# Designs tried in a protein design run: peptides against a protein of PDB entry 3T6J. Part 115

Target 1, 375 residues: chain A of PDB entry 3T6J
Amino acid sequence: PIVESYIGFIESYRDPFGSRGEFEGFVAVVNKAMSAKFERLVASAEQLLKELPWPPTFEKDKFLTPDFTSLDVLTFAGSGIPAGINIPNYDDLRQTEGFKNVSLGNVLAVAYATQREKLTFLEEDDKDLYILWKGPSFDVQVGLHELLGHGSGKLFVQDEKGAFNFDQETVINPETGEQIQSWYRSGETWDSKFSTIASSYEECRAESVGLYLCLHPQVLEIFGFEGADAEDVIYVNWLNMVRAGLLALEFYTPEAFNWRQAHMQARFVILRVLLEAGEGLVTITPTTGSDGRPDARVRLDRSKIRSVGKPALERFLRRLQVLKSTGDVAGGRALYEGYATVTDAPPECFLTLRDTVLLRKESRKLIVQPNTRLE
Target 2, 372 residues: chain A of PDB entry 3T6J as posed
Amino acid sequence: PIVESYIGFIESYRDPFGSRGEFEGFVAVVNKAMSAKFERLVASAEQLLKELPWPPTFEKDKFLTPDFTSLDVLTFAGSGIPAGINIPNYDDLRQTEGFKNVSLGNVLAVAYREKLTFLEEDDKDLYILWKGPSFDVQVGLHALLGHGSGKLFVQDEKGAFNFDQETVINPETGEQIQSWYRSGETWDSKFSTIASSYEECRAESVGLYLCLHPQVLEIFGFEGADAEDVIYVNWLNMVRAGLLALEFYTPEAFNWRQAHMQARFVILRVLLEAGEGLVTITPTTGSDGRPDARVRLDRSKIRSVGKPALERFLRRLQVLKSTGDVAGGRALYEGYATVTDAPPECFLTLRDTVLLRKESRKLIVQPNTRLE

## One batch from the design tools (peptide; made by RFdiffusion4, then SolubleMPNN)

Design b2_p15_6_s2 (from b2_p15_6, 7 letters changed)
Fold by OpenDDE base, seed 1:
Structure b2_p15_6_s2 (fold): chain B 375 residues (1-375), chain A 15 residues (1-15)
Amino acid sequence: as target 1 above (375 residues)
Amino acid sequence: SLGRSPTGTYWFDPD
């Protein structure tokens, strides 16, 4: 077996300022079969990057071929186990040296073990489809999230010598139509500038890339999905995201007006973006459960994913990237915090929905370290 | 390294 491991101060999710890393480590075995799909994704990465909704001037100047491996984790020491990892976290290193991606395949499998009767907030007609395609759709989403989400985009920088990594005279901001007016100065980083929103904002960008690019036929083909199966994987991926946005409310603390989990905040933001798109794309309906207590249903109109959802996500994702590239903290914070705001305003009444989410919360599952054997 | 957590409230408690 091929063994991979890492150890060190890596993730900063537990730091409110996104600066200090938590010490973590894992030992895992390579899943060769699943890794082959990610290798094909890597082979298409340079072309797929061009499909992202920003000008080439906002993308990395030189494509650096990354590694991508599916791993079965044997042990993970940390506060939480991710589904996927993109390393390093330093943007300068990602842009100049490259990066590595991993999918923790057996960790994803734990999330797949959902009993139909315990599956909350979905229409009955969607439950079987969701159960069938949740796993495969997660593989697609994680691959895109890590490789083309975290692995995409350029930061505009002025170095210590005053030189720019972009042409100030010719590069145009696609949102304003004007020349670039802000950038990162020497010593400034994504985390240092965007601080409290940096982690969640970046996760939101990466998740949005996943949803956006999963619509591309080549992506589904790489993962072995064609025809109706490909469309079902797309549908379930988007459905899972909007459901996750509702579930995310568990991790919001109304009294402190803060979020306790960066990825869940990101998913809520995406839900808000897709709700804002309107036209019946996403509907959240409060209901009464069989027990007589509050419940809810999330509906996603499959027929409107491309016509309504994609354009809305495109505009949002482009704005995220442009604000990130230009180091526009004020604009970025205004955009992101606007969508991350949780109120009880109609029609959604998110604070009321939060009570419903908490009421329907499942018991926390214990992830037990696996055993392996040679055959 | 930026990691992606699986969806679901049962996965882990960030507290």
Scores: peptide ipSAE 0.029, ipTM 0.749, DockQ to the pose 0.110; fails the geometry check
Fold by OpenDDE base, seed 4:
Structure b2_p15_6_s2 (fold): chain B 375 residues (1-375), chain A 15 residues (1-15)
Amino acid sequence: as target 1 above (375 residues)
Amino acid sequence: SLGRSPTGTYWFDPD
């Protein structure tokens, strides 16, 4: 077997300021079959990057072919086992030196073991479809999230000598129609500048890239989905995201006005964006469960994904990228914290929904160390 | 590295 490992101070999710890495390490075995799918995605990456909703001037100047591998984790030392990884975390290194992607395949497989009777917040008509396509849709999302999410976009930089990595005279901010007015100075990084919102903001961008690009037929073809199957994978991927946005409320602490998990905060933000799009795209309906206690249902109108959802996500994703590229912390914070705010304001009444989410919460699964044998 | 949701914080209810 091909063995991969890494170790070090890597992820900053537990740092309130997003700067200090937690010590982490793993040992894993390469899953050759799943890795082959990701290699096909890598082969199309340069073209797919052009489909992202920002000008080429906001994308990396030179495409650097990344590596992408699916891994089965044997041991993981850290506060939590991720589903996917993109390294390094430094955006400047990503755009100048390249990056690597990994999917933790056996971690994802644990997530697929959902019992129908325990599946919360979905309509009955969606449950079987969701169970069928959750795994495949998640593979698509992980691939896009890592490779084209974390692996996309350019930071505008002025180096220590005063030179810019962009043409100040010709590059236009697509949101303002003006020349670029802000950038990263020497020594400034994404994490240092955006601080408390950096991790969640970047995860939100990456998740949004996944949703946006999964609509592209070439992406689904790479993963082996065509026709009705491709459309079902798309639907379930989007449905999973909006459901996750509701589930995310578990990780909000009202008393402290803070989020305890960056990815879940990101998913809540996406839910808010798609709710704001209106037109019946997403509906969350409080209900009464069979036990007589509060419940809820999330509905996504499949017919409105492309007509309503895609444009809304496009605009939002573009704003995320532009604000990131230009180092506009004030604008970025205003945008992101606005969508990340949890209140009990109608019509959504998110704090009330949070009570429902907590009521319907099941016991946390424990992931135990696996073993492997050569036969 | 930047990664996907850690254990217990996936796209789905991990329970």
Scores: peptide ipSAE 0.037, ipTM 0.777, DockQ to the pose 0.163; fails the geometry check
Fold by OpenDDE base, seed 2:
Structure b2_p15_6_s2 (fold): chain B 375 residues (1-375), chain A 15 residues (1-15)
Amino acid sequence: as target 1 above (375 residues)
Amino acid sequence: SLGRSPTGTYWFDPD
């Protein structure tokens, strides 16, 4: 089989400032069958980038065809095993040199192994559908998240010689209607400027791209879904995200007013955006479990995903990108921390819901490193 | 790399 590996100081999620990488490495085997789907996604990437809700001036000047591979991990050394990876983490290199994407297929498979009886916070009518389509929807989400999430957008930069990588006279900020007033100077990076929110903010952008683009028929076709199956994959992907936003409360520490996991914070932010959209799109209802203890149910109205959810996510995602592109840390922090704030204010009462989430917490899942052999 | 951690994969406590 084809073997891939990487090693080094790569991910900065454990750095509060988002700058220092943790030493990490893996050895994996290429899954050829799954990789073929991602190759089709790559072939459509340039066109799909145009579907993102920002002007072309906020997207890469030149599309650089990335690599995308599905991997079955044999060994992983690090604090945690991701579902997908986009490298390098340097936006300047992504813009000028390109990037590589991987989906850790067997890691995803482990994440999907949820017994119906242990599946929390879903309506009974959604459980079977969720179990059936969680895997396929995750493949779609990870592919979009890595390739078109992390792989999208342009940073406005002034180089050491004073030259801009954008036309200051013609490029207009779609949120303000004005010319661009801020940018990255030489030596400034995404992580250096956005610091404590950089990792979570970027994950939120990438997850939002996944939700937004999974609505595109071409995306579902690439993954082999049509008709009712495509609609079910979309529904389960969105349902999984709003559920994840509730589950995210486990990773909030009220006493310190901080989040302990960047991706889960991002998912909570998305939940808040979709709740704000209103119109009955998302509903979280406190309930009582069969054991007589607190429980909750998340409902997503599938009929309102396109009419209510998509426009709300579009506006939010555009704002994320514009603030990122322009290096507007003040605006970006205000937006992101606003949605990331956890209070016990009605109607949601998130701190109370957090107690429910903790009460219903599943046992820790451990990934045991596999072995392989020729037979 | 910017890695996505899947929902429900609680490999470590970030505390």
Scores: peptide ipSAE 0.031, ipTM 0.769, DockQ to the pose 0.107; fails the geometry check
Fold by OpenDDE base, seed 3:
Structure b2_p15_6_s2 (fold): chain B 375 residues (1-375), chain A 15 residues (1-15)
Amino acid sequence: as target 1 above (375 residues)
Amino acid sequence: SLGRSPTGTYWFDPD
């Protein structure tokens, strides 16, 4: 429809246990021009799913063509407005009934408004490139995040009748080399099992899918980028993610050892993964600003994205998916909380960097309800 | 829906 809306208890981000939905609602209008790119992405989705770094046995048995639409939001009632949406939030329904994807185009447009003089934590040589390609790269990331991030992967389930949705004799866990030893039982869900880490973990998986698949030439082609432009879009997308991982420290509460924003926690985890890869891929350097106060710079070596970054992300993303599919809460929690831990240990000294992030904090953007008119 | 939020836009008090 030209006008789309939803209302109800939908997102569980505000529930510490990831189960209870917050009451929210929106009214939006379809942007036909922007929707066309996402339709092309949908047309390639079945093939792109095969590029994800897990065996087909860990992917959905049958591809169900989803809807993907770009929307301009007129009103949004809730604690926060997303850039993209994938519904429903039930993995079983996503696997059997399908799903819908939405990009909130005018929300993305707000995110694109960056003033060069206020852009923090980037090298001067990267600022103009970042400003130029932030928007386009973000469109790519949101599309991949929703469609192929949230829209990918299989949960291994034993139903109420005792039947499995996978062959116990032949399916092998690629991390252990063994048969599948855990699964979701009747009544168990992603949120019920993974609880406090469920939302952030899933966002981390989706963001990782975006970074991983944006390296694929077909993805960039779908969005209209080729040659040097495609490489710049890739670079800026990865650069934006590692920068976001640093910015994420604002949303960590040291006194409570907890995160206040699921997506930002996810982005910090990705930063930690890429830092762990080493080899000069990502460097965070404390500096002194022109005002004489602490500052920092994030560097990403574009020449090492494919050689160093991609393999590191591949391994991490596969582990995320395997642990999710098998319902291995202990393993999943150990992995995710390990990367989500914020300490002041060298060389990164993240708690010290957090002070720098807070010092350089940008003013919060106010999103105000727009109106429309016929001309 | 599972949605991607812009940086600094979506937040909550977990306590």
Scores: peptide ipSAE 0.034, ipTM 0.768, DockQ to the pose 0.086; fails the geometry check

Design b2_p15_6_s3 (from b2_p15_6, 9 letters changed)
Fold by OpenDDE base, seed 1:
Structure b2_p15_6_s3 (fold): chain B 375 residues (1-375), chain A 15 residues (1-15)
Amino acid sequence: as target 1 above (375 residues)
Amino acid sequence: SLGRGPTGVFYFDPP
């Protein structure tokens, strides 16, 4: 078997300022079969990057082919086990030196074990479909999230010598129609500038890339899905995201007006974007459970994913990238925190929904790390 | 990075 490992100060999600890494490490075995799918995704990455909703001037100048491997984790030391990893977490290094992507396949597999009777917030008609395609849709989402989410976009930089990595005279901001007005100065980084929103903002961008690109037939083909299966995988991926946006409320602390989990905050933001799109794309309906207590249902209109959802996500994702590229912290914070705000305003009444989410919260599961042997 | 949690997908899924 092929063994992979890493160790060090890697992820900063537990740092409120998104800067200080937590010490972690893992030992894992390569899953060759699943890795082959991700290798095909890597082979298409340069083309797929062009499908993202920003001009080439906002994308990396040179594509650096990364590694992407599916791993079965044997041992993971840290505060939590990720489903996917993109390292290093420094944008400058990602752009100049390259990066490594991994999918922790057996971690994802744990998510597949949801019991139908315990599956919350979905319509009954969606539950079986969700259970069937949750796993495959996760594989797609993780691949896109890591490789083309975290692996995409350019930061506009003025170096210590005053030189720009972009043509100030010709590069146009697609949102304003004007020349570039802001950039990163020497010593400034994504995390240092965007600080408290940096991690969640980046996760939101990566998740949005996943949703956006999963609509591309080539992506689904890479993962072996065609026809009705491909459409079901797309539907379940989007459904999972909007459901996750609701579930995310568990990680919001109203008293402190803060989020305790960057990825969940990101998913809530995406939910808000898709709700704002309107036209019946996403509906959250408070209900009464069989126990007579509050419940809720999330509905996603499959027929409106491309017509309503995609354009909304496109505009949002472009704005995220443009603000990131230009180092526009004020604009980025205004945009992101606007969507991340949790109130009890109708029609959604998110604070009330939060109570429902907490009421229906599933008990935490213990992850048991496996043994392995050669036969 | 993204991760799996017992109640959904998030970065950290503590044992």
Scores: peptide ipSAE 0.061, ipTM 0.798, DockQ to the pose 0.112; fails the geometry check
Fold by OpenDDE base, seed 2:
Structure b2_p15_6_s3 (fold): chain B 375 residues (1-375), chain A 15 residues (1-15)
Amino acid sequence: as target 1 above (375 residues)
Amino acid sequence: SLGRGPTGVFYFDPP
């Protein structure tokens, strides 16, 4: 088997400022079958990047073909095991040198292990579909998230010599209609500028890319889904995201007004965006469980994903990218923290829902170290 | 990167 490993100070999710990496490492074996799907995705990446809702001027000037591999983890040392990895975590290097994508396939498989009777916050009619397609939809989401999420977008930079990596006279900010007025100076990075929101903001962008591009037929075809199956995968992917946004409340600390998990904060933000879209796209309804205790149901109208959800996500995702590209920390913070704010205001009453989420919290699953054998 | 948690969502342990 092909063995891959990495080790070092890599991920900064545990740094409140998003800059300092945690020491981690893994040893994994290549899953050739699943890697083939991601290779097909890579082959289409250059074209799919053009489908993202920002002008080419906000995308990388040159497409650098990345690697993408599905791995089965043998051992992982760190505070948390990811489902996907995009490295390096430096946007400048991603733009100039390229990047590598990894899906940790057996980590995803653990996440797929859902007992129907314990599946919270879904309508009964959605449970079987969710269970059936959760795995495949996760593969799609991870692939898009890493390759076309983290792997997309351009940072506008002025180098130490004063030269710009964009044409100041011709590049227009699609949100303002004006020329570019802010950029990254020499030595400034995404993390250094956006600091406390950098990790969650970027995860939100990447997750949004996944939801947005999973609607593209070519993407579903790459993963082997057509017709009704493709539509079900799309539906379950979006349903999983809105459900995750509700579950995210577990990781909010009201007393400190802070989030403890960047990805879950990102998913809550996406939920807020999709709720704001209105028109019955997403509905969260407090209920009473069979045990007489508080419960809730998340409903996603699949018929409104393209008509309501996609446009809302398009606008939001474009704003995220534009603010990131231009290094507009004030605008970015205002946008992101606005959606990340948790109150008990009607109609959602998120703080009350949080109590329900905590009440219905499932026991934490454990990922145990696997082993290998010769056959 | 994406992390998957035991609840079927992308997860990293909170700091």
Scores: peptide ipSAE 0.049, ipTM 0.796, DockQ to the pose 0.091; fails the geometry check
Fold by OpenDDE base, seed 5:
Structure b2_p15_6_s3 (fold): chain B 375 residues (1-375), chain A 15 residues (1-15)
Amino acid sequence: as target 1 above (375 residues)
Amino acid sequence: SLGRGPTGVFYFDPP
């Protein structure tokens, strides 16, 4: 078998400032069959990057073909095992040297195991569809998240010699209509500038890229979905995201005004964006469970994904990228923290909903690492 | 690496 591994101080999720890496390592086996779809995605990456909602001037100058592999994890040492990985974490290296993507296939498989009776916060009519397409939609989302999410966008930089990697006279900020007014100076990094919001902000950008690009027919075709199946995959992917945004409240600590999981914070932000879009796209309804205690239902109007959801996400995603590219920490923090704020204000009453989420919390799954043997 | 965790798999507690 083809074996891949990595080891070192890599992930910074446990650092509140997003800078200090946690020591992590894994050994995995390549799943050749599952890697094929990601290879097809890589083959289309250059074209798909052009579909992202920012000018080419905000994208990488040169396309560097990345690797993308599906891995079955044999051993993992770290605080949390992800579903997908994009390396390295340094944006400057991603731009100049390239990057690698992996999908941890057997980790995804663990997440796919859901019993219908335990599936919370969905309408009954959506449960069967959700169960059917959760796995396939995850494959799509992970692929897009890693390859075209983390793998996209340009940072505007002035190097140690004073040279810019962009034309100051001609590049226009699409949000302001003005020339670029801020950038990264020599020695400044994404994490050093955006600090406490850097990890979650980047995850939010990547998740948003996934939702946005999964609407593209070519993406669905790459993953083998056509017709009604493609539409169902799209619907379930978006539905999963808005549900995840509600579930995210579990990972918020009100007394500390702190998020304990960067990805979940990101998903909550996306939920807020889609709720703000209005027009009945997303509805969260408090209900009463069969046990007589509080419950809730999330509803996504399928017919409004493209008409309402896509434009809202497009604008938000573009703003995320522009603020990231220009190193506008003040603007970025204002935008992101605004959507990440959890209050009990009506109509959503998120703090009250959090109580419901905690009440309906699922038992944490234990991941048992596999063994291999020669036969 | 920047990792993605699906809903319900894991969370990171502060140090």
Scores: peptide ipSAE 0.050, ipTM 0.802, DockQ to the pose 0.088; fails the geometry check
Fold by OpenDDE base, seed 3:
Structure b2_p15_6_s3 (fold): chain B 375 residues (1-375), chain A 15 residues (1-15)
Amino acid sequence: as target 1 above (375 residues)
Amino acid sequence: SLGRGPTGVFYFDPP
């Protein structure tokens, strides 16, 4: 078997300023069979990058073919076990040296065992479909999130010698129609500039890339889905995201006006974006459960994903990238914190919904680390 | 990175 491992100060999610890494380590075995799909995705990555909703001038100058491997984790030491990883976590190194992607396949598999009766906040008609396609849709989302989410976009930089990595005279900001007015100076990084929102903002960008690109037929083909199955995978992926946005409220602390989980904050932001799109795309309806207590249902109109959802996500995703590339902290913070704000304002009444989410909260799953053997 | 939380949704779950 092929064994992979890493150890060190890797992720900065526990640092409020997104700078200091948490000590983490794992040992895993390569799953060759599951890696094949991700290899096909890598083979199409250069072309798929061109499908992202920003000009080539905001994308990396040269595509560097990354590694992408599915791993079965044997041991993981850290505050949480990821389902996917993109490293290194330095944008400059990703752009100039390349990066590696991994999917922790057996971590993903744990999530597949959902009992229908315990599945919250979905319409009854969607539950069976959700259970059937949750796993496959996760594979698609993880692949896109890591490879084309974290692995995409360019930072505009002026180095210590005053040289720019972009042409100041010709590059145009697609949001303003003007020349580039801000960039990263020597010593400035994504985390140092965007600080408290950096981690969640980047996760939101990566998740949005996943939703946006999963609509592309080539992506579904790579993962082996065709026809009605492909459409169901798309639907369930989007449905899972909007449901996650509701579930995210568990990780908001109203008294402190803060989020305790970067990824869940990101998913709430995406939910807000899709709700803002309107036109009946997403509906959250408070209900009464069979126990007589508050409940809720999330509905996603499948027929409006491409017509309403995609354009809304496109605009939002482009704004995220442009603000990131230009180091526009003020604009980025205004945009992101605006969507991340949780109030009890109608019609959504998110603070009230949070009470419902907490009421329906399931017990935390324990992940037991396995042994393995050779036959 | 993406993680899995108690709700079956991806996140890096801090303790």
Scores: peptide ipSAE 0.091, ipTM 0.820, DockQ to the pose 0.101; fails the geometry check

